# Peptides against a protein of PDB entry 6EJA, part 190

Target 1, 276 residues: chain A of PDB entry 6EJA
Amino acid sequence: VEYMPANPVRIAFVLVVHGRASRQLQRMFKAIYHKDHFYYIHVDKRSNYLHRQVLQVSRQYSNVRVTPWRMATIWGGASLLSTYLQSMRDLLEMTDWPWDFFINLSAADYPIRTNDQLVAFLSRYRDMNFLKSHGRDNARFIRKQGLDRLFLECDAHMWRLGDRRIPEGIAVDGGSDWFLLNRRFVEYVTFSTDDLVTKMKQFYSYTLLPAESFFHTVLENSPHCDTMVDNNLRITNWNRKLGCKCQYKHIVDWCGCSPNDFKPQDFHRFQQTARP

## One batch from the design tools (peptide; made by RFdiffusion4, then SolubleMPNN)

Design b2_p29_3_s2 (from b2_p29_3, 11 letters changed)
Fold by OpenDDE base, seed 1:
Structure b2_p29_3_s2 (fold): chain B 276 residues (1-276), chain A 29 residues (1-29)
Amino acid sequence: as target 1 above (276 residues)
Amino acid sequence: SDEEFLAELKEWLEQGKLQGEHLSGEGDS
């Protein structure tokens, strides 16, 4: 018997989607859709067909909206963080959507728990933020992520401009670019004018793969640092054989991995994570 | 329970960490 919370949390799902993955998106959407949650979808500026499809869906559901603005997001681009930050601001300004948690998703994501399980869990830990740290040597992480490098997103390319220093007094952390953030922390990130948030927003404006580190770093160095839980409540298909190549050098002056579409053979991973 | 759920997730994530499946950055190579 699943515990039913008296005051269940409501989730704002922010979907950042691109390409032609309409079917995959539909499957994922169906898997996560619930009338009590909210769905805010950003479609890449270049993905017009997908945008039209998503708009059609949004018209059918009152709790589904599409961003009126669209960014051209490239792999590893700093604009991805901007997309999340703007989405957060938008969601905070939507007074008719009383969400408690922010969860980002892509078409390559899939829930590892039922809605009831997720809601029950988050309702119990509503004051916590869920981020996955790399759990390795931080210096190695910084090096691999290129956090000590200055990047500029321009002309649909991430240009490596040179070396940079991590701001003094800041403990940089990161891991997955998928996070579950409570509204309170999102409010802090969005509206705080303290030195931490200001500096980090600036720093990560020139960062490769910023979403994999920004929220971790801000959270851990913020007054909310004690609310961090190292956890992700979803699965992203990482296949190093397929995704971990320098295939994106035409887009980014760096090497990295990209998530892959789920294949039938990947289904076992869901079963493994569904253990009681 | 929530604790069991969290533990299971952490275990899975840890396995992912060991396999390097949770990070996108691979460096300049």
Scores: peptide ipSAE 0.025, ipTM 0.540, DockQ to the pose 0.136
Fold by OpenDDE base, seed 4:
Structure b2_p29_3_s2 (fold): chain B 276 residues (1-276), chain A 29 residues (1-29)
Amino acid sequence: as target 1 above (276 residues)
Amino acid sequence: SDEEFLAELKEWLEQGKLQGEHLSGEGDS
């Protein structure tokens, strides 16, 4: 018998989806859906078919909503961070959705733990924020991520404009673009007007792959710095041999990696969950 | 017990560290 917390946390899942990943999305959604959680789905502005499908789903479940706004996002684009930040604001303004944790997902993600395990874990660590650091030299991370470079998202392209300096006094960190953030920290990021948040929002507006570093950096330099847990509770099929080929050079003036599709041999890593 | 539960969760967390990495940046080349 698994431990059941007396006050189980409720999770706001933010799904950022695009293309024709309907099948993958359906599979993932079924795997993560629970009546006690909330699902806020952003569909890329260009993915109209998918949007229609997602709208149909949202009408069937009271705890599923679709963003009324839609952005055209590109790989590595700063707009992805904007999407998360706006979704955070929206979720905080939804007073009828008392969520405790923010978790971002894509159609390429899949849970490796059961809902009960996840809820039990997060309920025990409800005051913590979970981000995975890069696990290597920070200088190397900065170089690899291009954090010392200025980028501009324009015309569906990330243009490298030149070099820039990291703000003095800021400890830069990052790693995974998947994070589990508690409501309190999300509130801070969303509504704080302190110099840190303001400066970082500005800085990361011109950053490549901003979601892989923004929340790490803000958290570690914030009054909430002691709440950081260096771990990611999600799994993405990350095979560098397949995904690290600078395949997005036509979109981004930089090289990077992308997750791979899950294959049958990968499924053994997943946990079974209750489906609706 | 709560202690046992915490130990299990911590172990679970540590296992997650090995599985949940997603780092996209690869530099200029």
Scores: peptide ipSAE 0.025, ipTM 0.483, DockQ to the pose 0.132; fails the geometry check
Fold by OpenDDE base, seed 3:
Structure b2_p29_3_s2 (fold): chain B 276 residues (1-276), chain A 29 residues (1-29)
Amino acid sequence: as target 1 above (276 residues)
Amino acid sequence: SDEEFLAELKEWLEQGKLQGEHLSGEGDS
């Protein structure tokens, strides 16, 4: 008996699509569509034909909307992060859409699990955020991602302007550009005026492939650090009391969290994740 | 199990996105 949760979570799917993916988008949309979820679609500014098609679809479904704004995004462009951040703000302002989770998708994505399974799973973990870390040497990751370089998106190109330093006290992390975020964390990212969110938004506005590390970095250094579920199946014990520390500097207080070793008291948490 | 589901979910999301246009950087080389 698939345990139907008493209060099933509702998902906001954010789709970022461009002109070459019309058929794929249609297939993916049909596969993921459900009346209880919400779909917010951004069409690249250059893809006018696709935009018209998507608008037509949105008129047929009350839980499907298209962004009134459109950005021109390029590979590795900072504008992609801007697209997600603006979409998050829009979705939070839509009071008639009571979503619990934010999921980003492209036209190439296809679900492997049923809607019921996904909803059941997320309903059990409604207070958690799901990100995938690279699982490798962090210094190498920083170097390969160019996080220590300053980039400017201009004229459909990412221009390398020079070197930069990662802010002190910030634990940088990243991996894939997929993320499954709960509403509470999205609210924090969108509306918080703390130094972490403010500085990271600025930092990542000049970052190559920002969506691969922005949310990881913000989450791990935030008061919400204990809500992170890492994809590396390494059950990382995020005990906030033990692993999250704030460093006071003359100008800015930074809070960061580090993974902790499992203690016997964490056994109950382990059992919940290991349920068959 | 929830663990198996999580693993599959993560793999799906990762693979789907990796097949997209946005790939991880390879450095300055």
Scores: peptide ipSAE 0.146, ipTM 0.649, DockQ to the pose 0.165; fails the geometry check
Fold by OpenDDE base, seed 2:
Structure b2_p29_3_s2 (fold): chain B 276 residues (1-276), chain A 29 residues (1-29)
Amino acid sequence: as target 1 above (276 residues)
Amino acid sequence: SDEEFLAELKEWLEQGKLQGEHLSGEGDS
């Protein structure tokens, strides 16, 4: 149900763009632009023409900025996560941009029909994080994602170096590399010095398609685990204690989240273990 | 409703997943 919230959330949209399709980006930008939100755009280091175009846009709108740093990124590369993490840090340091949610968008589509719907929804659930997990066998997911493999991004390629172990005590999860993260969790990811965040940043710096799994894994194993909205969670459960059981100390442990009305299909979450 | 919105949101998020799984599979091969 839509309503006009008294304190509507403001969104930081992060766009990671490359190539020469300036007009396509322009169309997408127009489709998603709103004066109350913020847009932080990273242009691939190699895309100079696009960068110039984006800079022009940023000069026209006070709520649009371009990253002063630029990475040479590849799809699926570890550098993509670095781009997100650095963008998050930048956005947190922008004191003049009071955003409440971080959303990464692709030029392909927009997740909602209207801005009002999105804002209304997120305003009601501003303490939650929205990620989509694979919802299948976790062991299979690990294999398919190559999480048990060590990758190195070099020369615009992800090189598989060998096998590796999933860190002990970490329940790995993942799915979509598109997510909606609240500011509080972004702050945690950005500034926390706990063992979980530190180890996961290191681990995922050598991971294929890290954005599909990093935030899921960090969130689910963190003190913020009860804020995750995933596959089978219902709105009715969000207004109550979800029932997440998080064993988090200085040593990374797994946090299992289950709503009070969990479904049998959620059982696989409780079976997530660190792969030796 | 919020439930309907969430459903749509999940569908959108699922699209990102599908793309990633394909690429991940290729990378692991």
Scores: peptide ipSAE 0.369, ipTM 0.733, DockQ to the pose 0.117; fails the geometry check

Design b2_p29_3_s3 (from b2_p29_3, 11 letters changed)
Fold by OpenDDE base, seed 2:
Structure b2_p29_3_s3 (fold): chain B 276 residues (1-276), chain A 29 residues (1-29)
Amino acid sequence: as target 1 above (276 residues)
Amino acid sequence: SEEAFLAELKEALEAGELQGEHLSGRGDE
């Protein structure tokens, strides 16, 4: 029997979309839509047709909103992180949307599992944050990600300006730019004025592919580090870790296995360490 | 794919092949 939570989590889905993939977006949206969740959609500033389409959808559902601001986002650009951070702030300021989890999606994402499975799983682990790490040595990751390089996003391009140092005392981590974050951690990232959050926001403003590393790094160096689960609940991660059978790119496998089969020991959890 | 493109960019960056150049994303597609 599937786990039935008494207090099911509600999810804020943040969709970052661009181009003309209206049909794909519509299919994905219909597949993930549920009345108990919230959908906050950012449409690229250059995608006016798509924006009009998304606005039409938002008018039909009270739990669907479109960002009043729009960025010209390029993949790999720092603006993507800015989009997420601003969306997080907006969502926290929406007092009429009591969401418990933040999940980012693109138009290419599609659910493999049911909403009930996702909700059941997250309700069981509502205090955890799900980010998938790269699984390589950290030095190689830093080099490969270009974290020791300074970039500037300008005119829809990322310009490499030179070399930089990673801040001392920071344990850098990263991997997938697809994550599931609980509200508590999102609140921390959004409103904390501590040195970690402040420095990392600045650091990642000039970072290539910042979403692949920012949240990992902040979480692991924060007082919330013990909430880290090295799994973003994507089908590829499930296959590697839990032996799930299906593998698809950019597919949301909300629960590759029955929630009843999951035990705390099944997930790699970071032990709480001293904050830098 | 977008993922493949980004992977290529990362590899090029790691190899130092993109020094002095700009990178273009696919956000405008």
Scores: peptide ipSAE 0.019, ipTM 0.537, DockQ to the pose 0.041; fails the geometry check
Fold by OpenDDE base, seed 4:
Structure b2_p29_3_s3 (fold): chain B 276 residues (1-276), chain A 29 residues (1-29)
Amino acid sequence: as target 1 above (276 residues)
Amino acid sequence: SEEAFLAELKEALEAGELQGEHLSGRGDE
């Protein structure tokens, strides 16, 4: 029998979408939709057709909204982080949406459990933040991510301007750009005026692939560092025959395993108790 | 794919092949 929480967490799902893949988005949305959660969708500024379609969806569901602002995002661009940060602020200002967790979703990464299982788990660990680290040599990670390089996003391009130093006293970390963050930490990132948050926002505004490292680095160097869980609870395709790594023994049910290739049937693996 | 493209970018950065170059997302319209 699965744990039934007395006060189940409610999730704000943030989707950043682009292009003309409206049918794929619709399928994904149906797979993740639940009446008790919230969905905030950003459509790329250049994707007008998709924006119109997403607006139509948002009008059908009271718990679905579209960002009134739109950015021209590029893969690996700093604007992606800006999109997340602004969406976090918006969600915190939505007093009628009492969400407990922030989750970003992709077409490739899905929760490995049903909605009920996810909600039960997050309700049990509602004070934790879930970010998956790279698990490699940190120096190599810094080099491969270009964290020691200065970039400028301009005109849909990332321009490499030169070298830079990582701020002194900061332990840099990163990995997956898919994460589960509790409301408290999102509030901290959004409203804190401490040196850490201020400096990191500035630093990562000139960073390639900032979402893969920003939240990890901020969390691990913050007063909230003890809430870090090295797992984002996402997979593309679960293969139980492959070896799994369990970093935290107390959360063995959510061990990380190597993903397989994406399959169309994966859209149905994340089951919802109430779908529209 | 976007994932493959990003992987190539990371490898190029590590190898120093992106000196003086700009990066563009391949998923851009």
Scores: peptide ipSAE 0.021, ipTM 0.512, DockQ to the pose 0.037
Fold by OpenDDE base, seed 3:
Structure b2_p29_3_s3 (fold): chain B 276 residues (1-276), chain A 29 residues (1-29)
Amino acid sequence: as target 1 above (276 residues)
Amino acid sequence: SEEAFLAELKEALEAGELQGEHLSGRGDE
């Protein structure tokens, strides 16, 4: 018997999309769409065709909106974090959308559970935040992430400027840039003026792949640190052979690993997930 | 304890779920 919570959580799905992958987006959207959730879609400033397509979708569904602002986001760029932060602010200002959780999605990431399972789970743990950590040596993580390096996003490129120090007193963590954040924590990140949030926003404005570490670091150093769950409940189509290359050297002065987009044939993996 | 609860939850989730993460870059030196 699927647990049906008395007060089911409602999810704000934030989709950051680019390119011409309209069909893939449509498939993913159809797979994750539910009337009780909300969908806020950011389309890259350069992706006008996709933007038009997404606008058409948004007109068909009352719980689907497109960001009125558009950023030119690049892989590994600090602007991606800005996109999430601005989306969070927007979503908090949407009083007609009573969402409880913020979940980011892309074509390369998919919830590993059915909607009912996800809702049931999050309803049970509505006060928790789900961020997957790297599970490795932290010093190694810092080096591999380039957190000890200063980057500048300019002209669609992440320029490595030099070395920097990790702020004192901050426990840095990170891992996946796919997360499930409760509204309370999103409110904190969005509106807090404490030194932690302020300093971290500044620090991560010059960070490579900031979304992989920002929320982890902020959460773990915040008054909400006890809400951390080291799991993001995601399946990512990961192929290290293909994903761990320097294919983005033209965009960033760093080499990285990225997951692959899901294909229909990959969906069978979702069936292998056991219920908790 | 809350810590014990979180640890148990983590283990349960990790045992029942596939890993899906984006991995950050490596040095280009």
Scores: peptide ipSAE 0.033, ipTM 0.426, DockQ to the pose 0.099; fails the geometry check
Fold by OpenDDE base, seed 1:
Structure b2_p29_3_s3 (fold): chain B 276 residues (1-276), chain A 29 residues (1-29)
Amino acid sequence: as target 1 above (276 residues)
Amino acid sequence: SEEAFLAELKEALEAGELQGEHLSGRGDE
């Protein structure tokens, strides 16, 4: 018998999708869909076929919307953070969608818990934010992530421009770009005009893989720092041989890894896997 | 020089000294 919360949280799932994997997206969507949650889908500006498919889905469900704006994102690009930030703003402005948590998803990422378990867990810890840290030496993390390097996204490429310093007084952190953020923190990130948020938005606009570090860094240096939980409740299948790519002079002047694509047969494994 | 800089960067990337774990959206291009 699972615990049923008296006031269950409602989740805004933000899906950032690209390419032509409509069938995979449909399978994933069906797996995560629930009538009590909200789904906000961004389709890459260049993925017109997928956009048409997603629009068809959105017309069938009242709690599914597609972003009216579309960004051209690239692997490792700073524009991904912009996509999340804009989607957060949109979701906060949707007064008819009373969501409590923001969760980002891709076709290659699954929550490791069932809907009931996830809702029960988040309802119990509704004041917390869940971000998985790298769990290593921070200086090494900074170097490997290139946080001390300046990047510019231009012409569908991340250009390394030179070196930079980490802002003084800021404790940088990061790890997984998959997170569960409560509405209060999202409001802070979206509307705060304090120096922290302002500086970090500026800093991370020139950052490679910004979503892996931005929210961690902002949270840990904010008045909300005590709400951090070092767990994102995700299963991410990383395989260096299959998922890691170096896109020098192609997409990014950096190396990175992407999660493996999940197959339908993997779903059973997700339900049995312990949270990180 | 710019060439030296790029060469060093490429070498560091190929050596695996720099990496990230991320999947951002890519278009059909």
Scores: peptide ipSAE 0.023, ipTM 0.468, DockQ to the pose 0.052; fails the geometry check

Design b2_p29_3_s4 (from b2_p29_3, 9 letters changed)
Fold by OpenDDE base, seed 1:
Structure b2_p29_3_s4 (fold): chain B 276 residues (1-276), chain A 29 residues (1-29)
Amino acid sequence: as target 1 above (276 residues)
Amino acid sequence: SDEAFLEELKRWLEAGELEGEHLSGRGDS
């Protein structure tokens, strides 16, 4: 018997999807859908077919919305973070959606636990934020992620402009680009005008793969730092070569790695970032 | 336990990353 909390948390699922994987998305959506949660879906600007499919779904459910803006992102593009940040702002401005947690998902994600289990767990830890750190030498991480390099997303390419310094007094961290963030922290990230948030937003606007590090760094250096829950279950995977290739130089001036053996045709996000 | 659930949750999220679009920088081009 699963414990039912008296005040169950409500989750805002933010789905960033692209391509033509409508069936996959539908499968995932069905698996995670619950009437008490909220679903905010961003479809890549180039994925018109998928967008039409998602719109059809959104019309059927009052707790499903599609971003009115759509970005065209590139591999490793800084625009992904912008997508999340804008989604967060949108969600905070939706006063009719009282969500407690922000969870980002892709169409490839699939839950292994029930909704009740997830809700029960998060309800017990509603004041916490869940991120995964790399669990390795931080200096090495910085180098490998290119955090000490300045990038510019322009003309469908991540241009490496040169070297940069990590802001003084900031402990940079990162790892996975998944995160479970409570509303309070999302509010902080979205609306705070303190030096930390301001500097980090600027810093990460010129960062490769920013979603893998931004929220970690902001959280750990923020007044909310004590709310971080980190678990590095697959630290060994981070230490091994995971299909690192430099075959995407036409898109990014950096060598990237993925768990899968990606081919150029596997990516649907090679166009310059744009918001309508 | 909560700890066990957390571990499973992390595994789920990681598994999704493996099957999905997640990429990591690994070096200079």
Scores: peptide ipSAE 0.097, ipTM 0.606, DockQ to the pose 0.171; fails the geometry check
Fold by OpenDDE base, seed 4:
Structure b2_p29_3_s4 (fold): chain B 276 residues (1-276), chain A 29 residues (1-29)
Amino acid sequence: as target 1 above (276 residues)
Amino acid sequence: SDEAFLEELKRWLEAGELEGEHLSGRGDS
């Protein structure tokens, strides 16, 4: 028997879809649909047939919406991150959708058996963010990802323009472009005006496969750094004060905080105390 | 257990990583 939490988390599933894979989308949707969750779907600007199909679905379910804006995205393009970021903003502005987690995972590789198991798990760890790191040498990762290269998305292509430097004091990380992010961190990414978020948004707007690294890097260098669950973290360590290895000098005062010590009100403090 | 669930979750996330790594080769060219 699975434990039923008193205040179960509600999930905002964000789906970025393209092409004519209506049947596949329908299967995925059926696999992940639950009345207590929310579904926000972006359809590529060029995928009009799919868009029509998705709109039909959205009209049938009150907890399914389609982005009113549509981007022409390419796989690996910087526009994918923009899509996520704008979706996050939209979702935060939807006051009638009280979601607790942002999830962009594919249902095709769904690791759990039931919605109840997922909800129960996330409800127990609602203050954590779940990202998968590369687990390799960081220098090698930077080279392989081309993070030290400047890219421009134009005409459905990622153009390499030249070399660039990684911002000073930033610990770069990344791995999977699939993640589970709690609302608080999404709020931080969306509304923070600190130098970290501002610089990283700019930096990753010229990055190849930015979704594989942006959220990792922002999280690890942010006041929320202790909330990250990655390759090196286990359940047994989550409830302890781990301390952060923050090297971003502008927000070093927040380093060392445990995820359990953060309160929703701290978000406001982060904005005020962040030193540009 | 929660630990077991986390391991499954990590495997799920890893699938996304593999896809990204395949495309990251563009940075090496």
Scores: peptide ipSAE 0.331, ipTM 0.751, DockQ to the pose 0.114; fails the geometry check
Fold by OpenDDE base, seed 3:
Structure b2_p29_3_s4 (fold): chain B 276 residues (1-276), chain A 29 residues (1-29)
Amino acid sequence: as target 1 above (276 residues)
Amino acid sequence: SDEAFLEELKRWLEAGELEGEHLSGRGDS
């Protein structure tokens, strides 16, 4: 008998779409649609035809809404993070939508086998956040991502203005711009006024492809660091504390963990299956 | 198993990573 959770998680799917791929979007939407989930769709400001089509879809389903605001986003632009952050705020303010997880999707990727399996899985791990780290040399990642450079989004272009320093004491991480975040962490990112969240929002407002790194970095350096599940963390390690510590500096005060600080003796557990 | 599901999930997330790397490379050049 397949395990049915007593309190199944409900998912807020955020879709950021642009262009004229309405039919593709429709197919993807139908593939991921379920009556128990919520769908919040942002259409690029320049994609008016697509916007009209998406509005038509939203009128057919009570659990589908379109952002009343629309941003003009560019490929790799900082505005993408702004879109996610604003969407998160909107979703938290929608008291009639009791979602438990935030999942961002493009029209091209469907991450699950079945809805039931996804819901069952997330219901068992509802306190966790799922992000994929690059799994490479961190210094190389920083250089490749341009995290040590200042960018400005202007006139549909990401302008490289010069070099910058990564804030002292911050463990920078990143990789995938796809993630599954629980409501609690989204609340933290949205409403926290601590130095970490404040400084990182500022830092990443001048970052190339910020969505690939912002949530990783914030999570790992936050009091919620023990909730991170990345490519290096297996099920066997989920019950183990990650060794979170609090750091107090004049720049940023926070409690955080770094997945890069794995002990050699822990590596053998990464290849083992713990839960049947 | 949950482990198998997690691995599949990670593969999906990895696809997003690859896309990001492409964008990052172009932007940083």
Scores: peptide ipSAE 0.350, ipTM 0.755, DockQ to the pose 0.116; fails the geometry check
Fold by OpenDDE base, seed 5:
Structure b2_p29_3_s4 (fold): chain B 276 residues (1-276), chain A 29 residues (1-29)
Amino acid sequence: as target 1 above (276 residues)
Amino acid sequence: SDEAFLEELKRWLEAGELEGEHLSGRGDS
């Protein structure tokens, strides 16, 4: 039995859609729709038919909005991250939508259990961010993701321009491009002018599959690093305060996490995510 | 339990990772 929380979280669902699969979208929307949540939908600039359909839906619900701007996004391209970042800014500027969590989702994989269960869970852990890491060797991850290479999105193609270096002192991480982020962290990503956020936005604007790594990397290197919940973090560890260590490297403080409790299986992961 | 829910959440998030890996293969080549 799930107990209703005293102060239930409200979720901003961000949907990035394209094509003509309107029936699939409708089914997904019906499955995830709740009056207490918010839905912000971006329709690809090239998908005019779908856009018209989504607009019709948005007119029927006060908690459903469509982005007034539309991008021609290549899945896996840098523009996808731009879409998320702009959506985050928009959502933060919507004072009439008091959301607590930002969630992106795929129609094929969502929802998890019931809305009540999701809300109850997130309400208990409202200060946490949920991202899934790759769990592999970091060097292998960098190579496979092409993080050490420069890409340019142009003419509906990702062009590889050459090699690049990962910024010094940054602990790179990533994995899934689906995540659950709390409002506080979204505010940080959106409005912070610190060197970390600024450099990472620039870095990932020329990155392949940036949404799989940007938020992981920013979070783990930020003052919010202790809020990350990864696949190797068990529920028992969440109630314990994680220590974050920030170090002055050049002109800015870089932060990494030092967990108080970990299992042997976590050691390798922590070596990858901890600040070097 | 919260632990059980977390495990399901992890599986959901893993689905996004799989899609990314497919695209990564194209980008690395």
Scores: peptide ipSAE 0.310, ipTM 0.742, DockQ to the pose 0.121; fails the geometry check

